# Peptides against a protein of PDB entry 5JXT: the designs that were tried, part 281

Target 1, 319 residues: chain A of PDB entry 5JXT
Amino acid sequence: SLLPKKEINVYIGMSEMQVKWYQKILEKDIDAVNGAGGKRESKTRLLNIVMQLRKCCNHPYLFEGAEPGPPYTTDEHLIYNAGKMVVLDKLLKRIQKQGSRVLIFSQMSRLLDILEDYCVFRGYKYCRIDGSTAHEDRIAAIDEYNKPGSDKFIFLLTTRAGGLGINLTTADIVILYDSDWNPQADLQAMDRAHRIGQTKQVVVYRFVTDNAIEEKVLERAAQKLRLDQLVIQQGRAQVAAKAAANKDELLSMIQHGAEKVFQTKGAFGTMAEKGSQLDDDDIDAILQAGETRTKELNARYEKLGIDDLQKFTSESAYE

## One batch from the design tools (peptide; made by RFdiffusion4, then SolubleMPNN)

Design b2_p30_1_s2 (from b2_p30_1, 16 letters changed)
Fold by OpenDDE base, seed 4:
Structure b2_p30_1_s2 (fold): chain B 319 residues (1-319), chain A 30 residues (1-30)
Amino acid sequence: as target 1 above (319 residues)
Amino acid sequence: SRAAEEEERRRQKKEFLEKKKEEEEEEKLK
């Protein structure tokens, strides 16, 4: 029988470079961030800020002029300048040592490009599929990854491209490098490894930048998923699932952790203490803390009814 | 720019994959 998947949110501090770029993004639109734009602040402007903050959480080199060069070289700076890369680099060594194979999902094809450079730099053999990958090349990449005795350790996928019904049960580890706004897209991605034909315990690591907008993206996705489940169970098909985030919700998401980011002169959390020199004990501590926070997050939403979840704004989660 | 170097790398990778596909098609015709 297929074992239930284990899902763990991995809460990761920003690097010093990410903090600087996160500050710069907020400062550029400080009036909007402070809510001073009032009713005239466009939803489009707030959505743009959200998009830039999510890029920063993934990797600062997604911004023009952030990467050191020319010449542009792949080196340790590709890792230590992004908290998620530092954790990924240590986690992949562990995953490889245990004889597992890994799917890495992102919303951003440009992040997959950074991850390709990383794979080459570390000597990891990989496959890649994104939204631009031709149908034939997609089949070839899947077959190359799934073949008996495949030397491909990593599969890099955009979440939406991975959702297209493909079978990747030859992997047992899933890393969600970032999260979709739609929790169903992430579930569909996980279900590429967690399907009939899987022989191992599937473990899903969801990377979440701590003290940043990604915590609020995750909370909103968890709320929506619980609401969708309850609507199905109660047969109340007409319960209007909360529409796309309103301006106030977007503003609250942007403001989350912003004050602490402005007060910070260096990195956050374990990134401030150890930087790129995380050991196996540090990774275990991050995973244990993540498992605890994941249980707490799930328990918060499991107790809520449909009416509570509909009234629940991202602000009421802290009362 | 890194974008241009990356585009060139993608081009080279595409050309390599196309060449491999041609070699595999030629092997199926033998």
Scores: peptide ipSAE 0.016, ipTM 0.430, DockQ to the pose 0.085; fails the geometry check
Fold by OpenDDE base, seed 3:
Structure b2_p30_1_s2 (fold): chain B 319 residues (1-319), chain A 30 residues (1-30)
Amino acid sequence: as target 1 above (319 residues)
Amino acid sequence: SRAAEEEERRRQKKEFLEKKKEEEEEEKLK
């Protein structure tokens, strides 16, 4: 029988470089961040800020002039300059040691380029699929990954490209490097490994940058997912969650953790304490804390009715 | 050679960044 998937949010502090770039993004659009634009502030401008902040949470090298060089070398700086890479690097060693195979999903094809450089640098054999991958090449990559005795450890996928009905049950670990605004896209990604033919316990690690916009992206996704579930259960088809965040919601998301980011000198959390020198105990602590916060997040939304779930709850922005 | 592949990668990266900069400049003009 297919075992239920285990989902764990992995809350990760920003690196020092991410903090600097996060500050720079907020400062560039400070009037919008402070709501000084009022009714004249375009939704497009706020969406652009959100996208830049999400890029920062993924990797600072997604910005022009952030990567050291020329010459552009792949080295430890690719890892320590992004909190998610530091955790990923340690987690992948553990995953490999246990004889697991891993799917890594991102919204950003450019992040997959960074992950390819990382895989080459660490000597991880991988496959890749994104939105630009030809159909034939996609089939070839899937077949190569799923081949009995395949030496491919990692499959790199964009969430949308990976959602297209493919079977990757030869992997038992799923890493969502970032989250989709639509929780169904992430579920469809997980279902590539969590499907008939899976023989192992599927574990999903969702990377979430702590004290940043990604917490609000996650909360909104969890809210939407719960609302969708309740609507299906109650037969209330008309209560489609307003799919697009309004301006005030976007502004609240941008403002979340911004003050603490401005006050921070250096990195956040475990990244400040240990930097790239995370050990197995540090990873266990991060995973345990993540499992606790995941349960708390789910429990928060399980208690809410449809009417409450239709309102954007900004409560966690001020706590 | 590994050097030629690295040079080609650098060229492609430069062209990509230039194109992204042009796209960002065009988006600022709309």
Scores: peptide ipSAE 0.016, ipTM 0.414, DockQ to the pose 0.022
Fold by OpenDDE base, seed 2:
Structure b2_p30_1_s2 (fold): chain B 319 residues (1-319), chain A 30 residues (1-30)
Amino acid sequence: as target 1 above (319 residues)
Amino acid sequence: SRAAEEEERRRQKKEFLEKKKEEEEEEKLK
């Protein structure tokens, strides 16, 4: 029988460089962040801010002029300048030692480019599929990864490209480097490993930048997922979860943690305390804290009915 | 598009019902 997947949100502090870039993004559009634009602020402008903040949460090198150079080199700076990379680097060593294989999903193909550079730098053998990958090359990459005795440890995928019904049950670990706005896209990504033919316990690690917009993206995704489940169970097919965030929701998401980010001179959380010098005990502490916060997050939504979840999509704009 | 959202909802409903059937069959085997 297929074991139930374990899902753990991994809450990760920003690096010092991420904090600096997050501040710059907020400062550039400070009037919009403060709500001073009112009805005049376009939804498009707020969506652009959200996308820049999500890029920052993934890696600061997604911005022009952020990467140190010239000369441009792949080195330890690729890791320590992004909190998610620091945790990923330690987690992958553990995953490899336990004889597991890993799928890494992102919304951003440009982040996969950074992850390729990282894989080369660490000597990890990998496959890659994104939205631009030709059909034949996708088949070849899947076959190369799934072959008996494959030396490919990592599969890098865009979440949407991984959604295309492919079987990757030769992996037992899934890392969601970022989250989709649609929680079903993330579920479809997980289901590449968590499917008939899987023989191991599938573990899903969802990376979430702490004290940043990604917490609100996660909360919204959890609300939507619970609503979708209840709608299916109750047969109320007419209750479409409002797929698109409104302006007030987007503004609230942008404002989340912004004040604390402006007050911060260095890194956040464990990244401020230890930076890239995380040991195995630090990773265990991060995972345990993440498991606790994941249970708490789920417990908030499990008690809510359809009507409450529909209201919360409006009230989370006022907290 | 609204059509794509409806198709996705139909897909999710199908996948949920299939999973629920599999869980009910697994519970009958215990």
Scores: peptide ipSAE 0.000, ipTM 0.241, DockQ to the pose 0.011; fails the geometry check
Fold by OpenDDE base, seed 5:
Structure b2_p30_1_s2 (fold): chain B 319 residues (1-319), chain A 30 residues (1-30)
Amino acid sequence: as target 1 above (319 residues)
Amino acid sequence: SRAAEEEERRRQKKEFLEKKKEEEEEEKLK
């Protein structure tokens, strides 16, 4: 029988470089961030800010002129300049030692480019599929990864490209490097490993930048998922959760953690304390804290009815 | 174009990593 998947949100502090870039993004559009734009503020401008903040949460080198150089080198700076990379680097070492194989999903093909550079730098054998990958190359990559005795440790996928019905049950670990706005896209990604033919316990690690917009992306995705589940259970077709965030929701998401980011001169949390010197105990502490917060998040939404979940979209903007 | 600059950057990184690997292999042979 297929074992139930274990899902853990891994809450990760920003690196010093991420904090600096996050501040710059907010400062560039400070009037919009403060809500001073009022009725004149376009939804498109807010969506652009959200996209830049999500890029920052993934990796600063997604911005032009952020990567140190010339010369452009692949070195430890690729890791320590992004909190998610620091945690990923330690986690992958443990996963490999356990004899596990891993799927890494992102929304951003340009982040997969950074992850390829990282895989080459660490000597990890990998496959890659994104939205630009030809059909034949996709089949070849899947077959190369799934073949008996494959030496490919990592599969790098965009969440959308991974959504296309492929079987990757030869992996038992799933890392969601970022979250989709649609929780069903992330579930479809997880279900590439968590499917008939899986023989191991599937573990899903969802990376979430702490004290940043990604917490609100996660909360909104969790709320939507619970609403979708309750609507299916109650047969109430009318509660199509408005898939698109309104301006006020986007503004609230942008404002989340912004004050603390402006007050911060360095990195956040464990990234401030240890940075790239995270040990196995620090990783265990991050995973345990993440497991606790994941249970709390799930328990919060499990207690809410459809009517409460629809109202909560308006009130959670102020906490 | 941004694509050409990214491709050139990837090429330079690959060449750098290959050179570093050669240097590490040469150090192991000493």
Scores: peptide ipSAE 0.018, ipTM 0.500, DockQ to the pose 0.479

Design b2_p30_1_s3 (from b2_p30_1, 16 letters changed)
Fold by OpenDDE base, seed 3:
Structure b2_p30_1_s3 (fold): chain B 319 residues (1-319), chain A 30 residues (1-30)
Amino acid sequence: as target 1 above (319 residues)
Amino acid sequence: MAEEERRRRREQKREDLEKKKEEKKKKEEE
């Protein structure tokens, strides 16, 4: 029988470089961030800010002029300049020692480029599929990963490319490097490993940048997922979860953690204390804290009815 | 950054990384 998947949100502090770039993004559009644009502020502008902040949470090298150089090099700076990479680097070492194999999903093909450079740098053997991967090359990559005795440790996928019903049950660990606005896309990604033919306990690590927009992306995704479940259970098919965030929702998401980011001169949390020198105890602490916060998040939404879930509970950035 | 410039930069970084790995291997064999 297929074991239930274990899902853990891994809350990760920004690196110093991420804080600087996050500040720069907010400052560039400060009038929009402060809501000074009022009704005249375009939804498109707010969506652009959200996308830049999400890029920052993933890796600062997604921005033009952020990568150190010339000369441009692949080195330890690729890791320590992004909190998610620091945690990933330690977590992958543990996963490999356990004899596990891992799927890494992202929304951003450009982040897969960084992860590919990282894999080459660390000497991890990998496969890659994204939205541009030809059908034949996709089959070849899946077969190469799934073959008995495959030396491919990592599979890099865009979440959308993973949605195509492929079987990757030869992996038992799933890392969602970022989250989709649609929780169903992430579930479809998890279902690549958590499917008939899986013999191991599937563990899903969802990376979430702490004190940043990604917490609100996660909350919104959890709210939507619960609403979708309740709608199915109650037969109320017409309660289309307002799929698109309104302007006020987007603004609240942009404002979340912004004040703390402006006050921060260095990195956040464990990244400020230890930087790239995380040990196994630090990883255990991060995972334990993440498991607790995951349970709390789920318990919050399990108590809510359809009417409550239709109200975007923007806990105001002021509470 | 043009997509082509980004691609060229990635190719260069890979070539440089491979050269560094080969040089390191040679030094470990000496």
Scores: peptide ipSAE 0.473, ipTM 0.886, DockQ to the pose 0.379
Fold by OpenDDE base, seed 5:
Structure b2_p30_1_s3 (fold): chain B 319 residues (1-319), chain A 30 residues (1-30)
Amino acid sequence: as target 1 above (319 residues)
Amino acid sequence: MAEEERRRRREQKREDLEKKKEEKKKKEEE
């Protein structure tokens, strides 16, 4: 029988470099961030800010001029300049020691480029598939990963490429490095490992930058998923969850944590205390805190009816 | 510039790994 998947949100503080770049993104469009643009502010401008903030949460080297160099070297700076990389680096060591194999999903092919450099730097054997990968090369990469006795530890995928119905049941760990706006895309990614033929318990780690836009992306995705489930259960097929955020929702998401980001000198949370010196106990603490917050988040949305979930989409625009 | 240089370094590292695999395979066939 297929064991139920365990999902854990891993809440990760920004590195000092991420805080600096997050501040710069907000400052560049400060009038938009403060809502001073009023009715003239384009939804496109807000969406662009959201996309830059999400890039910052993933890795600051997604911005031109952020990477130290020339010369552009692959070194420890690739890890310590992004909170998610610091946690990933420790987590992958544990995953490898336990004899597990891991799928890493991202929305951003450019982040997979950074993760390839990281894999080479750490000596991790990997496969990669993204939106540009030819069909034949996808088959070859899947077969190379899934073959008996495969030495490939990591599979790097874009979430969209993972959506193509592929079987990756030879992995038991899934890392969602970032989240899709559509929670169904993330579920489809998890279902590459969590399907018939899986012999292990699948564990899903969802990386979420704490005190940043990604918390609101996660909350919105969880709300949408619960609403979609309730609509199916109640036969109310016409309650199309408003798929696209409105301007006020986007503004609220951009503003989330912005004040604290502006007040912060250095890194956030455990990244401020330990930075690159995270030990095994720090990772256990992050995972335990994440498991608690995940249970609380799920319990919050499980108690809500359709009418409550529809109201919360309106009230979260006023906080 | 940084992204292009990173790409070039990945390509070089792949070529170096392939050469090392070929050299190792030649030594195992001797």
Scores: peptide ipSAE 0.261, ipTM 0.723, DockQ to the pose 0.110
Fold by OpenDDE base, seed 2:
Structure b2_p30_1_s3 (fold): chain B 319 residues (1-319), chain A 30 residues (1-30)
Amino acid sequence: as target 1 above (319 residues)
Amino acid sequence: MAEEERRRRREQKREDLEKKKEEKKKKEEE
């Protein structure tokens, strides 16, 4: 029988560079962030802000002029300038020592470029598939990864490209580097490793930037997933239609953690205390805190009915 | 233009990294 997957949200502080870029994104559109634009703020403008904030949570080098140089180099700065990379770098060393193999998913092909440069820098052997990968090259990459005695440790995938029915049961660890707005896309990605033929316990690590837009993306995805489950169970197909965030929801998501980000000089949380010098105990503490917060998040939404789950409340983060 | 410049920058960083790895390996073998 297939063992149930273990899913853990890994809450990660921003690096100093991420805080500076997050502030810069908010300041550029400060009138929209403060809600001063009223009815004049386009939904498109708010969606653009959300997308820039999500890019910042992933890696600051996704912005033009953020990468240090010239000269441009691949070095330790690629890791320490993004909180997710610091945690990933330590976690991958542990995963490799355990004799596990890992799938890494992102929404952003440009982030896979950074992860590819990182893999080359650390000497990790990898495969890659994204939305632009030809069908034949996809088959070749899957076969190379799945072959008996494969020396490929990492598979880099865009979430949507990895969702297309492929079997990757030769991996037992899944890292969601970022989350899809549709929780079903992330489930479909997890199901590449968590499928018939898996012999190990599948563990899913979902990276979430703490005190940022990604917490609200996660909360919204959890609400939607629970709503979808209840709608299926009750046969009420009509309720699922409000999939797109409204302007007020987008504004509330943008405002989440913004005040604390403006007040912060330097990095957040464990990134402020230890920077890039995380040890094994720090990783264990981050994973344990993440497991606790994941259980609390799930327990919060399991108690809610359909009518409660249809209300986007920003207040549920402060109680 | 921006995508091509980004690609060229990635290629250059890769070549420089490979050169540094070869130089390091050579120094560890001496």
Scores: peptide ipSAE 0.481, ipTM 0.886, DockQ to the pose 0.375
Fold by OpenDDE base, seed 4:
Structure b2_p30_1_s3 (fold): chain B 319 residues (1-319), chain A 30 residues (1-30)
Amino acid sequence: as target 1 above (319 residues)
Amino acid sequence: MAEEERRRRREQKREDLEKKKEEKKKKEEE
């Protein structure tokens, strides 16, 4: 029988470089961030800030002039300059040692480019599919990954390209390097490994940058998923669940953790204490803390009714 | 510049893989 998937949010501190770039993004639009822009601040400007902050949470090298060089080299700096890469690097060693195979999903094809350089640097054999991959090359990559005795450890996918109904049940670990705004896209990605023909316990690790916009992206996605479930159960018209984030929601998301980011001179959390020198005990602590926070997050939204879930006001998340 | 260099490396790797596929196809047709 197919075992239920285990989902764990992995809360990861920013590196010192990520903090510096996160500060620069906020400072560039400080009037917007403070809500001083009034009626003139377009929803488009706030969406752009959100996109830049999400890039920063993924990797600072997604910005021009962030990567050290010339010469541009792939080295340990590719890992230690991004909190998610530090955790990924340790987690992949553990996953490989246990004889598991892993799907890594991102919204950003440019992040998959960084992950390809990382895979080459660490000697990990991988497949890749994104939105630009030709149909024949997709089939070939899937077949090569699913082949009996395949030496391909990692499959790199954009979340939307992974959603195309493909079977990847030869993997048992799923890493969501970032989250989609639509929780159904992430579920569709998980269902590539969590399907008929899976023989192992599927474990999903969702990377979330701690004290940053990604916590609010996750909360909003969890709220939307619960609302969609309740609307289906109650037979109510789906009209209310599709509301795109309003201006005030976007502003609240941008403001989340901003003060602490401005006060921080170095890295956050375990990244400040250990940097790139995470050991197995540090990873166990991060995973255990993540499992606890995941249970708390789910328990919060399971108790809410439709009317409470429709009131995405910044205030109701702090009571 | 860094993104452009990554792009060039990927394009070169793709060309090398396409050449290997063509060479393999030629050997299977001979």
Scores: peptide ipSAE 0.258, ipTM 0.724, DockQ to the pose 0.093

